# Designs tried in a protein design run: peptides against a protein of PDB entry 5OK6. Part 1

All scores and structures are predictions.

Target 1, 215 residues: chain A of PDB entry 5OK6
Amino acid sequence: ELPGLDSQWRQIENGESGRERPLRAGESWFLVEKHWYKQWEAYVQGGDQDSSTFPGCINNATLFQDEINWRLKEGLVEGEDYVLLPAAAWHYLVSWYGLEHGQPPIERKVIELPNIQKVEVYPVELLLVRHNDLGKSHTVQFSHTDSIGLVLRTARERFLVEPQEDTRLWAKNSEGSLDRLYDTHITVLDAALETGQLIIMETRKKDGTWPSAQL
Below, numbering starts at 1 at the first letter of every chain, in headers, positions and changes, except where a header shows other numbers.
Peptide ipSAE was made for these designs. It is ipSAE averaged over its two directions, with the distance scale d0 held at 1.0 Angstrom where the peptide's residues are scored. Compare it between designs on one protein only; published cut-offs may not apply.
The geometry check fails a fold that doesn't show the stated peptide or that is severely misdrawn somewhere.

## One batch from the design tools (peptide; made by RFdiffusion4, then SolubleMPNN)

Design b1_p18_3_s2
Fold by OpenDDE base, seed 4:
Structure b1_p18_3_s2 (fold): chain B 215 residues (1-215), chain A 18 residues (1-18)
Amino acid sequence: as target 1 above (215 residues)
Amino acid sequence: SAEDAAFAAALAAAAAAA
């Protein structure tokens, strides 16, 4: 059942638990398409539940570039294309108005960056490959705050690398050069890794030599 | 292997061009 309009406004917009509440690392927030949200605002601010401004079900279709993988369009801007709501507020809206059939929620995590908390709308999608099979990539999403060590572990898992096999990572630069990711303790952000970037997992040979050192 | 050599060669070529 839909609560009263004033109650909806308070529940979603209040500074303690609503849209404007402080971000906390690890929390889930959700994207809501801006036009829908503005329509909802107009509806609840209008004071008439029977108003023609009723927003209908949440529809985030315009935020997606595809309905297969449900990837977000590039370059979306908070406040222009979408608003961010904490999990509680999102779930209230979904319970009140519903979500368009077939659309997944756009859930994102709050991350801790140097001196700021931010909802990570665009995690880094890396293309993981093996050095000897560069054409077969596994796309994996990582937070900017994830360590290179996690990227390496993830790559090892995806490629079913045995524990006794030694591996290391290279990042392919836009100009085509390769940089070895020596420090596994730095973050994806620190390493300046970007979405779509090829990350090559090199596996040490049985003779103890590295493929990259053969020449 | 041939793939190993190709990787090494690509790496070396990139380094030389930089």
Scores: peptide ipSAE 0.304, ipTM 0.849, DockQ to the pose 0.334
Fold by OpenDDE base, seed 5:
Structure b1_p18_3_s2 (fold): chain B 215 residues (1-215), chain A 18 residues (1-18)
Amino acid sequence: as target 1 above (215 residues)
Amino acid sequence: SAEDAAFAAALAAAAAAA
């Protein structure tokens, strides 16, 4: 059952609780493919519920690069490729029009950057490896606001490092050299880590020496 | 191990090239 067109517009587009509401850190927002959303706008603004502009079910297929991992295409731009809706607005649209069968919602979180809040559409995907097995990577997603400490803890967990083992991180830089991540309190953003970047976890030897200091 | 040595060598080589 669809509510009245005016009600739909007010529910989704209002500045207090809809598309225009202020961003709040930690909240979930959802991506809607731009063409569908524009068609919906035309439909509800047209004032005729029987109009040929009826948008049908939400279909974000064009935003995905694959239907296996449901990863977004690179380089998508807000306002051009998609719009962002708060959770409540998204759920209303889904309830009214449905979502394409088998297609997951595209949920993203609001993060707090130094000066602004932003919906983090593209979290950083890091390639975590052990120093002694550089060819076996674990791809893990991190927020730009996550600390290097969290990256280290995550690496330890993925590689089943025992609590008594000491570990530290290195990042492979654009020059091909390795930069040690000394400060674990800075963020992924502060460390300028990027998607696809190799992060090496070094484990201290039983004799108390570090592999990197062997020579 | 050989892998440890390789890692150390990679670091040393990078430092020397910088």
Scores: peptide ipSAE 0.274, ipTM 0.823, DockQ to the pose 0.278
Fold by OpenDDE base, seed 3:
Structure b1_p18_3_s2 (fold): chain B 215 residues (1-215), chain A 18 residues (1-18)
Amino acid sequence: as target 1 above (215 residues)
Amino acid sequence: SAEDAAFAAALAAAAAAA
């Protein structure tokens, strides 16, 4: 059952518990398409539950670039394309109005950056490849706060590298050259890695030499 | 291996183009 219009507004827009509440690292927030949200605002502010301004079910279709992988369109802007709601508020809206059939929720995590909390709407998607098979990539998502060490471990796991094998990473930069990622303790953000960037895992040869060192 | 050599060559070519 739908609660009263004023109750809905207070529950969702409340600065303490709703849309404007402080971000906390590790929490889940959800994207809501802006036009739907504005329609909902108009509905609850109108004061007439029987009005023609009823928003219907939540439909985030315009935020997705595809309905296969449910990847977000690039360049979406908070306040223009979508609003962010904490998990509780999102679940209230879904329970009241429903979500378009077949659409997954757009869940994102709050991450801790230097001196700021942010909902990470766009995790970094890296293309992981092996040095000896550059044409076969594995796309993996990482947080900007993840370490290069985690990227390396993930690559090793995906390519089934044995524990005794030595590996290291290279990143293809914007100039087309390859930069070795020496420091595995820095973050993806610190290394300035970007979505779509090619990351090459090099495996040390049995003779103890590195493939990249061959003349 | 041939693949190792190809990687090394690609790396060298990229360095030369930079």
Scores: peptide ipSAE 0.274, ipTM 0.826, DockQ to the pose 0.381
Fold by OpenDDE base, seed 1:
Structure b1_p18_3_s2 (fold): chain B 215 residues (1-215), chain A 18 residues (1-18)
Amino acid sequence: as target 1 above (215 residues)
Amino acid sequence: SAEDAAFAAALAAAAAAA
């Protein structure tokens, strides 16, 4: 059963708890396809619950590039392709109208950037490999705000590196060269790492030498 | 190892091309 139209509008658009409320780091927000949202707005603003403007179930199909991994299309723009809603508002809409069968919610996190909070719609997907097996990549998602140290720890965990083994990272740059990631305290953003970028974990040899030093 | 040498060679090739 749907709440009154005015109640729906206030619940979703209210500046205190709705779409326009302040972003807080770590919170979940959800994407809603823009045309659906505009249809909903027209419906609740129309004042007639029996209007032909009823939006139906939320359908985010046009935002996805695939229905296997449910990855977003590249280049989506807030306000043009989608609207961002806080978790509470999203859950209300889903409870009222439903979500298209089989579609997952598009959940994203608020991240803290210098001088601004932002919903990170496109986290970075890195291709992690070992120096001695460059052909076997593991795709792992990271926030732009994650440290290089976290990338390294994640790589170590994924490749089951023993605690006593020493490791370091290299990034393949756009020019095809390999840049060593010396500073593990900088972020993925600071290192300008991008989705699809190859990150190589080098493991120090038992004799204490690095494979890369055999040049 | 052969894999280590391959990695080193890849680094050298990349450096030379830059």
Scores: peptide ipSAE 0.269, ipTM 0.824, DockQ to the pose 0.408

Design b1_p18_3_s4
Fold by OpenDDE base, seed 4:
Structure b1_p18_3_s4 (fold): chain B 215 residues (1-215), chain A 18 residues (1-18)
Amino acid sequence: as target 1 above (215 residues)
Amino acid sequence: SAEDAAFKAALEAAAAAA
């Protein structure tokens, strides 16, 4: 059952878990397609529960580039294409109006950058490969705030690298050259890694030499 | 791509030489 229109407005816009509440690192926020949200606003502000302005089920279809992997379209802009709601507010709306059948929620995390907190709408998707098998990639999503060390550990796990094997990372840049990711303590953001970028895990040989040393 | 093929070939050559 839908709550009163004023109650909906207060809960979503001005409540403790409202749209304008402060961002907190690690919390989940959700994207809502802008036109649907505007329709909802018009509905609850209209004061007539039986109004033809009823928004219906939440439908984020226009935000997705595909219905297979449910990836977001590139270049979406907050306030133009979507609004961000904290988890509680999102769950209220879903409870009240429903979500389009088969469509997953668009959940994103708040990240803390040096001078700002933001919802990370576009985490970095890296293509992880081994130096000796560039054709077999693992696509893995990372936060901009994740360390290169985490990327390395993730690569080792995905490729089932034994603990005694030494590994290091290279990033293929736009010029086709390889940049060694030497400092594992810096973040994905600091390393300027981008979605779709190839990250090569090099494994040290048993003789103690690195394959790249012979290039 | 041609670039990827060349890169792979270079890495493979290095691996074979060791």
Scores: peptide ipSAE 0.039, ipTM 0.662, DockQ to the pose 0.083; fails the geometry check
Fold by OpenDDE base, seed 3:
Structure b1_p18_3_s4 (fold): chain B 215 residues (1-215), chain A 18 residues (1-18)
Amino acid sequence: as target 1 above (215 residues)
Amino acid sequence: SAEDAAFKAALEAAAAAA
C-alpha cells in the first residue's frame, strides 16, 4: 500500500535522509529518470492520490544505451536527465511504485575526491591488452580513485601473469601515441585515463629485456 | 593487423623516448 502523499514527500525529499542528504564515501546512491521523478513530485504535491498524475512504475529506459549490458548513455546530466537518491529513498520508491520489469537499478558509489565527495556515475572502463596480442582486449571498470597499481594488478590477473613475471603499463593517449604509466601510486584520475582508453600491458622477456626496447 | 603494427611502432617510439 502506498503511504500518504505528504509522507512520501517527506521521506524522499527530507534533507536529512532523502535526496538532499550529505554524501558519504562508500555509500550507494541510485539514479532515477528525471521525468518520472518530476511526475512523482507533481503527484505527491497535488494532494490527490486518485489524480491522473500517478507516475506508475519507475522506468529508467531512457538512461540506458543498451538493454544487454545496461550501460548508461554518455553525457547524462544530474538534474536534467536523472536525480540521485540515497539507497533508502530509492528502495522506498521501488517498494511503492515498482521498477520496470527486467530493468536493473542504476546503483553508483560515493567516492572521495580531493576536497569533495561525489557519486561516481561514470566509472572508467579501460580496454586492457597485452603487448604481444593487441587484438584481444578485456574491458574492466575502475573508479577514478583507483590506483594505477590496481589497474596493473587487475591486468596481470586477467592475463594470468605469473608472480615472477615483471609487467608494466602503457596508455594510448588522445594523440594516438603511447604514454608509459611509470608511477603506479597515482590514481586513474591523476593519470587522466578515460573510458574506452587502450591500456597495454608489457611483459618483460626472460632475458631481462623489455619488448618495447627491441622493437 | 595493420593496427597492431602501428601500435607496436608507437610502443617502440614511446620506449625510446623514455
Scores: peptide ipSAE 0.037, ipTM 0.705, DockQ to the pose 0.145
Fold by OpenDDE base, seed 2:
Formats: C-alpha cells, sequence, structure tokens
Structure b1_p18_3_s4 (fold): chain B 215 residues (1-215), chain A 18 residues (1-18)
C-alpha cells in the first residue's frame, strides 16, 4: 500500500536519508528518469492521491540505448536526464510504484575521487587483448578508481596466464601509439584510460626476452 | 627505453591493423 503523500515526500527527499543524503564510497545509488521523478514530485506535492498526476511504474526506458544489454545512453546528465537516489529510497519507490516489467534497475556505486565522492554512472570499459592475438578482445568494466594492477590481474585471469608467466600492459593512446603502463599502482583515472580503449597484455617469452624488445 | 619505443611501434602497427 502507498504511504501518505507527505510521508512519501519526506522519505524520499529527506536530506539525511533520502535523495540529498551525503555520498559514501562503496554505497549503491540508483538512477531514476527525470520525467518520472518530476511526475512523482507533482503527485505527492499535489495532496490528492486520486489525482491524474499519479506517476505509474518507474520507467527508465529513455535512459537506455538498448534493451538487450541495458547500457545507458552516453552523455546523460544528472538533474536533466535522471536523479540519483540512495538504495533505500529507490527500493521504497519500487515497492510503492513498481518498476517497468523486464527493466533492470540502474545501480551505480559511489567512488572516492580526489577531494570528492561521486556516483560513478559511467565506469570505464576496456578492451583487453593479448599481444599475439589482437583480434580477440575481452571487454571488461573497471572503476576509474581501480588500479592498473587490477587491470593487469584481470587480464591475466581472463587469458588464463599461469602464475609463473610475466606480463605487462600497454595502452593504445589517442594518437594510435602504445604507452606502456609501468606504474601498476596508479588508477585507471590517473592513467587516463577511457571506454573503448585497447589494452594490450604482453607476455614475457620463455627465453626471458619481451616480444616488444625484438621488434 | 629504446626497446620500448621499438615495441611500441610494432604494437602500434599491429593495433592499427586490428
Amino acid sequence: as target 1 above (215 residues)
Amino acid sequence: SAEDAAFKAALEAAAAAA
């Protein structure tokens, strides 16, 4: 059953636990399509539960580029295209109004950036390949806050590299050249890696030489 | 290193062809 309109407003918009609550790293937040949210606001502020302003089920369809992979459209802007709600508030709205059938929630994590917490709406998708087989890529999602070391470990895992094999990463830059990722302690953000960027894992030869050294 | 530069060139060529 739907709570009273004032109760809904307080629950969702409350600055301590609602939409305006402080961001905390690692927490889950959810995107809600802006038009739906505004309709909900109008409904609960109108004071008439039987009004024609009833928002219906949450529908984020306009935020998705496709209904297969449920990827977000590029360039969505907070406050214009969507609002962000903490998990509790999202779950309340879903329980009250429902979510469009078959549509997944748009869950995102709060990340810690230098001097700011942010909901990471667009994690980085990297194309991982081996130096000897550039045609076979694995697309893997990373946070901007993930280390290059994690990218390397992930690549090793995906390509089933044995523990005794030595590997290193190269990134294809915007100029088409390859930059070696020497420092594995820096983040994806620090390395300025971007979605769709090719990351090449080089495996050391048994003779102790690197493939790159012989070219 | 010079080796890194050469490899970079080779990998770049390979990456450009991919």
Scores: peptide ipSAE 0.059, ipTM 0.741, DockQ to the pose 0.123; fails the geometry check
Fold by OpenDDE base, seed 5:
Structure b1_p18_3_s4 (fold): chain B 215 residues (1-215), chain A 18 residues (1-18)
Amino acid sequence: as target 1 above (215 residues)
Amino acid sequence: SAEDAAFKAALEAAAAAA
């Protein structure tokens, strides 16, 4: 049975555990399609639990570009296309109204940026390749707050690089040229890496020379 | 760096061909 309408509103909209609560790094938040949420607001504010304004189950279909990988559409805007709820509030709504059959929740993490905390709705998807086989890519998702060192380690793992082999990264820039990622301590954000960007892992030769030095 | 330019040229050529 659904809680009272006023209770629902207070549970979801409060500033301590609801939609208005402060963001905390590492916490999970969930996207809710804006029209559904507005319908819910109208329902609970109407004061009649038997109203025709009942929102039904949560349906985020319009936020997805595909139903295979459940990838979000590009260019979605908070407050226009979706609202963000903390995990507790999301789980309440799901328990009360249900989620459309087959749809996964849209879970995202709060990240700490230099000046603000935000829910990272669009993590960076990088195309990882080896210098000697540019045609075989691994698409890997990273946070903007992940280090270049993590990108390098991830590339090494995906390509099964032996521990004794030295590797370094290059990024293909917007001009089509390659920039070496020298500092592995900076973040993906600091390096200005973007979704779809090609990241090339160069492996040092056994003779101690780099493939790039011979070009 | 000088290393960047040479590797860049070769990889750019390879990337363009791919």
Scores: peptide ipSAE 0.036, ipTM 0.685, DockQ to the pose 0.124

## One batch from the design tools (peptide; made by RFdiffusion4, then SolubleMPNN)

Design b1_p22_2_s2
Fold by OpenDDE base, seed 3:
Structure b1_p22_2_s2 (fold): chain B 215 residues (1-215), chain A 22 residues (1-22)
Amino acid sequence: as target 1 above (215 residues)
Amino acid sequence: SAEDEAFRAELEAIQAAAAAAR
């Protein structure tokens, strides 16, 4: 059953728990297609539950570039293409209006950047490979705020590297050359890593030398 | 090892290609 229109408005637009509440790092927020949200606003502000402005089920289809992996289209802009809602507000709307059948929610995390909190709509997808098998990649998503150390640990886990084995990372840069990622404490953002970028994990030899040492 | 040599060769090739593209 749909709550009263005023109640809906208060739940979703409430300053403490609604759309405009402060972002907190680690929280989940959800994308809602802009047109649908505007239709909902018009509906609840109109004061007539039986009006023709009923928004229907939430449908974010226009935000997706594919319905297989449910990847977002590139270049979507907050306030133009979508609005962001905190988890509570999102779940209210879904409970009231439903979500298009088969369509997953678009959940994203709040990240802490040096000067601002932001919902990370586009995390970084890196192509992880081993130095001895560059043709076999594992695509893994990382936050811009994740450390290079986490990327390395993730690569080690994916490739089943033993704890006693030493590894390091190289990134293929925009010029096509390889840059060694020396500092594992900097973030993906600091290293300027981008989606689709090739990251090579090099494993140290048993003799203590690196395969790339003679370059 | 053969794998090490192959890796070095590949890295060198990548670096050479990048240098040529500059």
Scores: peptide ipSAE 0.068, ipTM 0.667, DockQ to the pose 0.479
Fold by OpenDDE base, seed 2:
Structure b1_p22_2_s2 (fold): chain B 215 residues (1-215), chain A 22 residues (1-22)
Amino acid sequence: as target 1 above (215 residues)
Amino acid sequence: SAEDEAFRAELEAIQAAAAAAR
């Protein structure tokens, strides 16, 4: 059952779970397609629950690039294409209006950047490969705030590297060359890694030499 | 190994291409 229009407005905009509340690192926020949200605003601000401005169920279809993996379109902009809601607010709206059949929620995490907190709408998808099998990639998502160390550990896990084996990473940079990722303490952001970028895991040989050592 | 050599060759090729593109 729908609550009163004023109550809806207060809950979503100004409540404890309001849209404008401060971001907190690690929290989940959800994207809502802008047009739907504006329709909802018009509905609840109109003061008539029987109004023709009823927004219907939440429909984020226009935000998706595909309905298989439910990837977002590139270049979406907050405030233009979508609004961000805290989890509680999102769940309220879903409970009140429903979500379009078959559509998953678009959940994203708040990340802490040096200067600001933001909802990371586009995490980085890296293509992980082994040095001896460059043609077989594994796509893995990382936060911009994840360390290169995590990328390395993830690669090791994905490729079932034994603990005693030593590994290191290379990244194919924007110039097309390969850069060693020496510092594993810097972040994906610091390393300027981008979606679709190839990351090569090199495994040290048993003789203690690296495959790339003779370059 | 052949795989190591292939990797090195790929690295060299990439570096050469990048240098040529500058």
Scores: peptide ipSAE 0.082, ipTM 0.677, DockQ to the pose 0.473
Fold by OpenDDE base, seed 5:
Structure b1_p22_2_s2 (fold): chain B 215 residues (1-215), chain A 22 residues (1-22)
Amino acid sequence: as target 1 above (215 residues)
Amino acid sequence: SAEDEAFRAELEAIQAAAAAAR
C-alpha cells in the first residue's frame, strides 16, 4: 500500500536521510531515471492519489547500454539523465511502485576523492590475464580509489595463485606497449587505468627468475 | 618454458613497435 503523498515527498526528498543527505564513503546509492523521478515528483506534489500523473513502476531502461550485462550508457549526467538516492530512499520507492520486471537496481558506492565525496557511477573494468595465457581474460571491476595492490591481490585470487608464489603486474598502455606497475601503493586513478585495459599478471619462476627477464 | 619465451617475445615485439612509432 502506498503511503500518503506528503509522506512520500518528505521521506525521499529530505536533507537528513533522503536525496539531499550528505554523502558518506562506502555507502550504497542508487540511480533512478530522471523522467520517472520527475513524474513521481509531479504526482506527489499534485496532492491527488488518483491523478493521471501516477508514475508506474521504476523503469531505468534508457540508462542501460545492454540488457545482458546491464552496463550503463556512457556519458550519463547526474540531474539530466538520472538522480541519485540513498539506499533507504531507493528501497522505499521500489516498495511503493515496484521496479520494471527483469531490471537490476543500479547500485553504486560513495568514494572518497582528495577533496570531495562522490558516487562512483563508472567504476573501472579491467581485463586480467596471466602472462602464459594472454587469450583468457577475467573482467573485474575496481574503484578509481582502489590501490594497484588490491588489483594484484584480486588477480592472484582469481588465478588461484598460492601465497608462496610471487607475482607482479603489467598494463597495456595507449601506445600498445606494456608498462610494469611498480608502485602497488598508488591508486587505479593515479596509474591512469581505464575500462577495457589489459592487465597482465606475471608469476615468478621457481628458480627465482622472471619470465620477462633479459628484455 | 615455451610459454615464458612467447611472453618475452611478445613484450619485445610490442616495445619495439612502440619505440618505432615515437
Scores: peptide ipSAE 0.126, ipTM 0.719, DockQ to the pose 0.384
Fold by OpenDDE base, seed 4:
Structure b1_p22_2_s2 (fold): chain B 215 residues (1-215), chain A 22 residues (1-22)
Amino acid sequence: as target 1 above (215 residues)
Amino acid sequence: SAEDEAFRAELEAIQAAAAAAR
């Protein structure tokens, strides 16, 4: 079931879908814990399939901060804590060695930034609430490249806002105050939105006034 | 409405707290 060691190396490191291939926006890449990967490298470079350096099943446990939501630890660094593999390479490794039981793959998307493509390891999780029900939040992930407009549309969808109803967003900033998100064309990155940040969707009243407007 | 007033009050409270912290 396991390919030859040289074949493994070629598929994962030097193949057309290998670790070093160019990033393409929208593609899925996967995180592999660095120590496991290094063990695999040692194994396949050793030339002995029966070597004691056999890496065993992929285990990304050390990358997770919890086993409930399977969120990544903060501050992980590519090349130090994990390596990134394109989907094809990841699936090869999983097929060859398996993945630790119960552990989900860590899939991330390539995003296009102004001068660089990168795998977005840490998408932004926003807490979406309505102005009239601040206690009921929906946690939704967004890319840094997503527009505020998408955040607004997503909020509208989650709260089942009718098309004829006007809505706008407020963000609770790091200083604790609320800032209006006026420009819906800027990105989450441009708006400096961060994981865990509260986003309030305000719905315009039927009389045409806004709840936040001073009387 | 009561909800609108509550939201305005919350907004003011948050803004006031932030201003006081500066």
Scores: peptide ipSAE 0.110, ipTM 0.708, DockQ to the pose 0.441

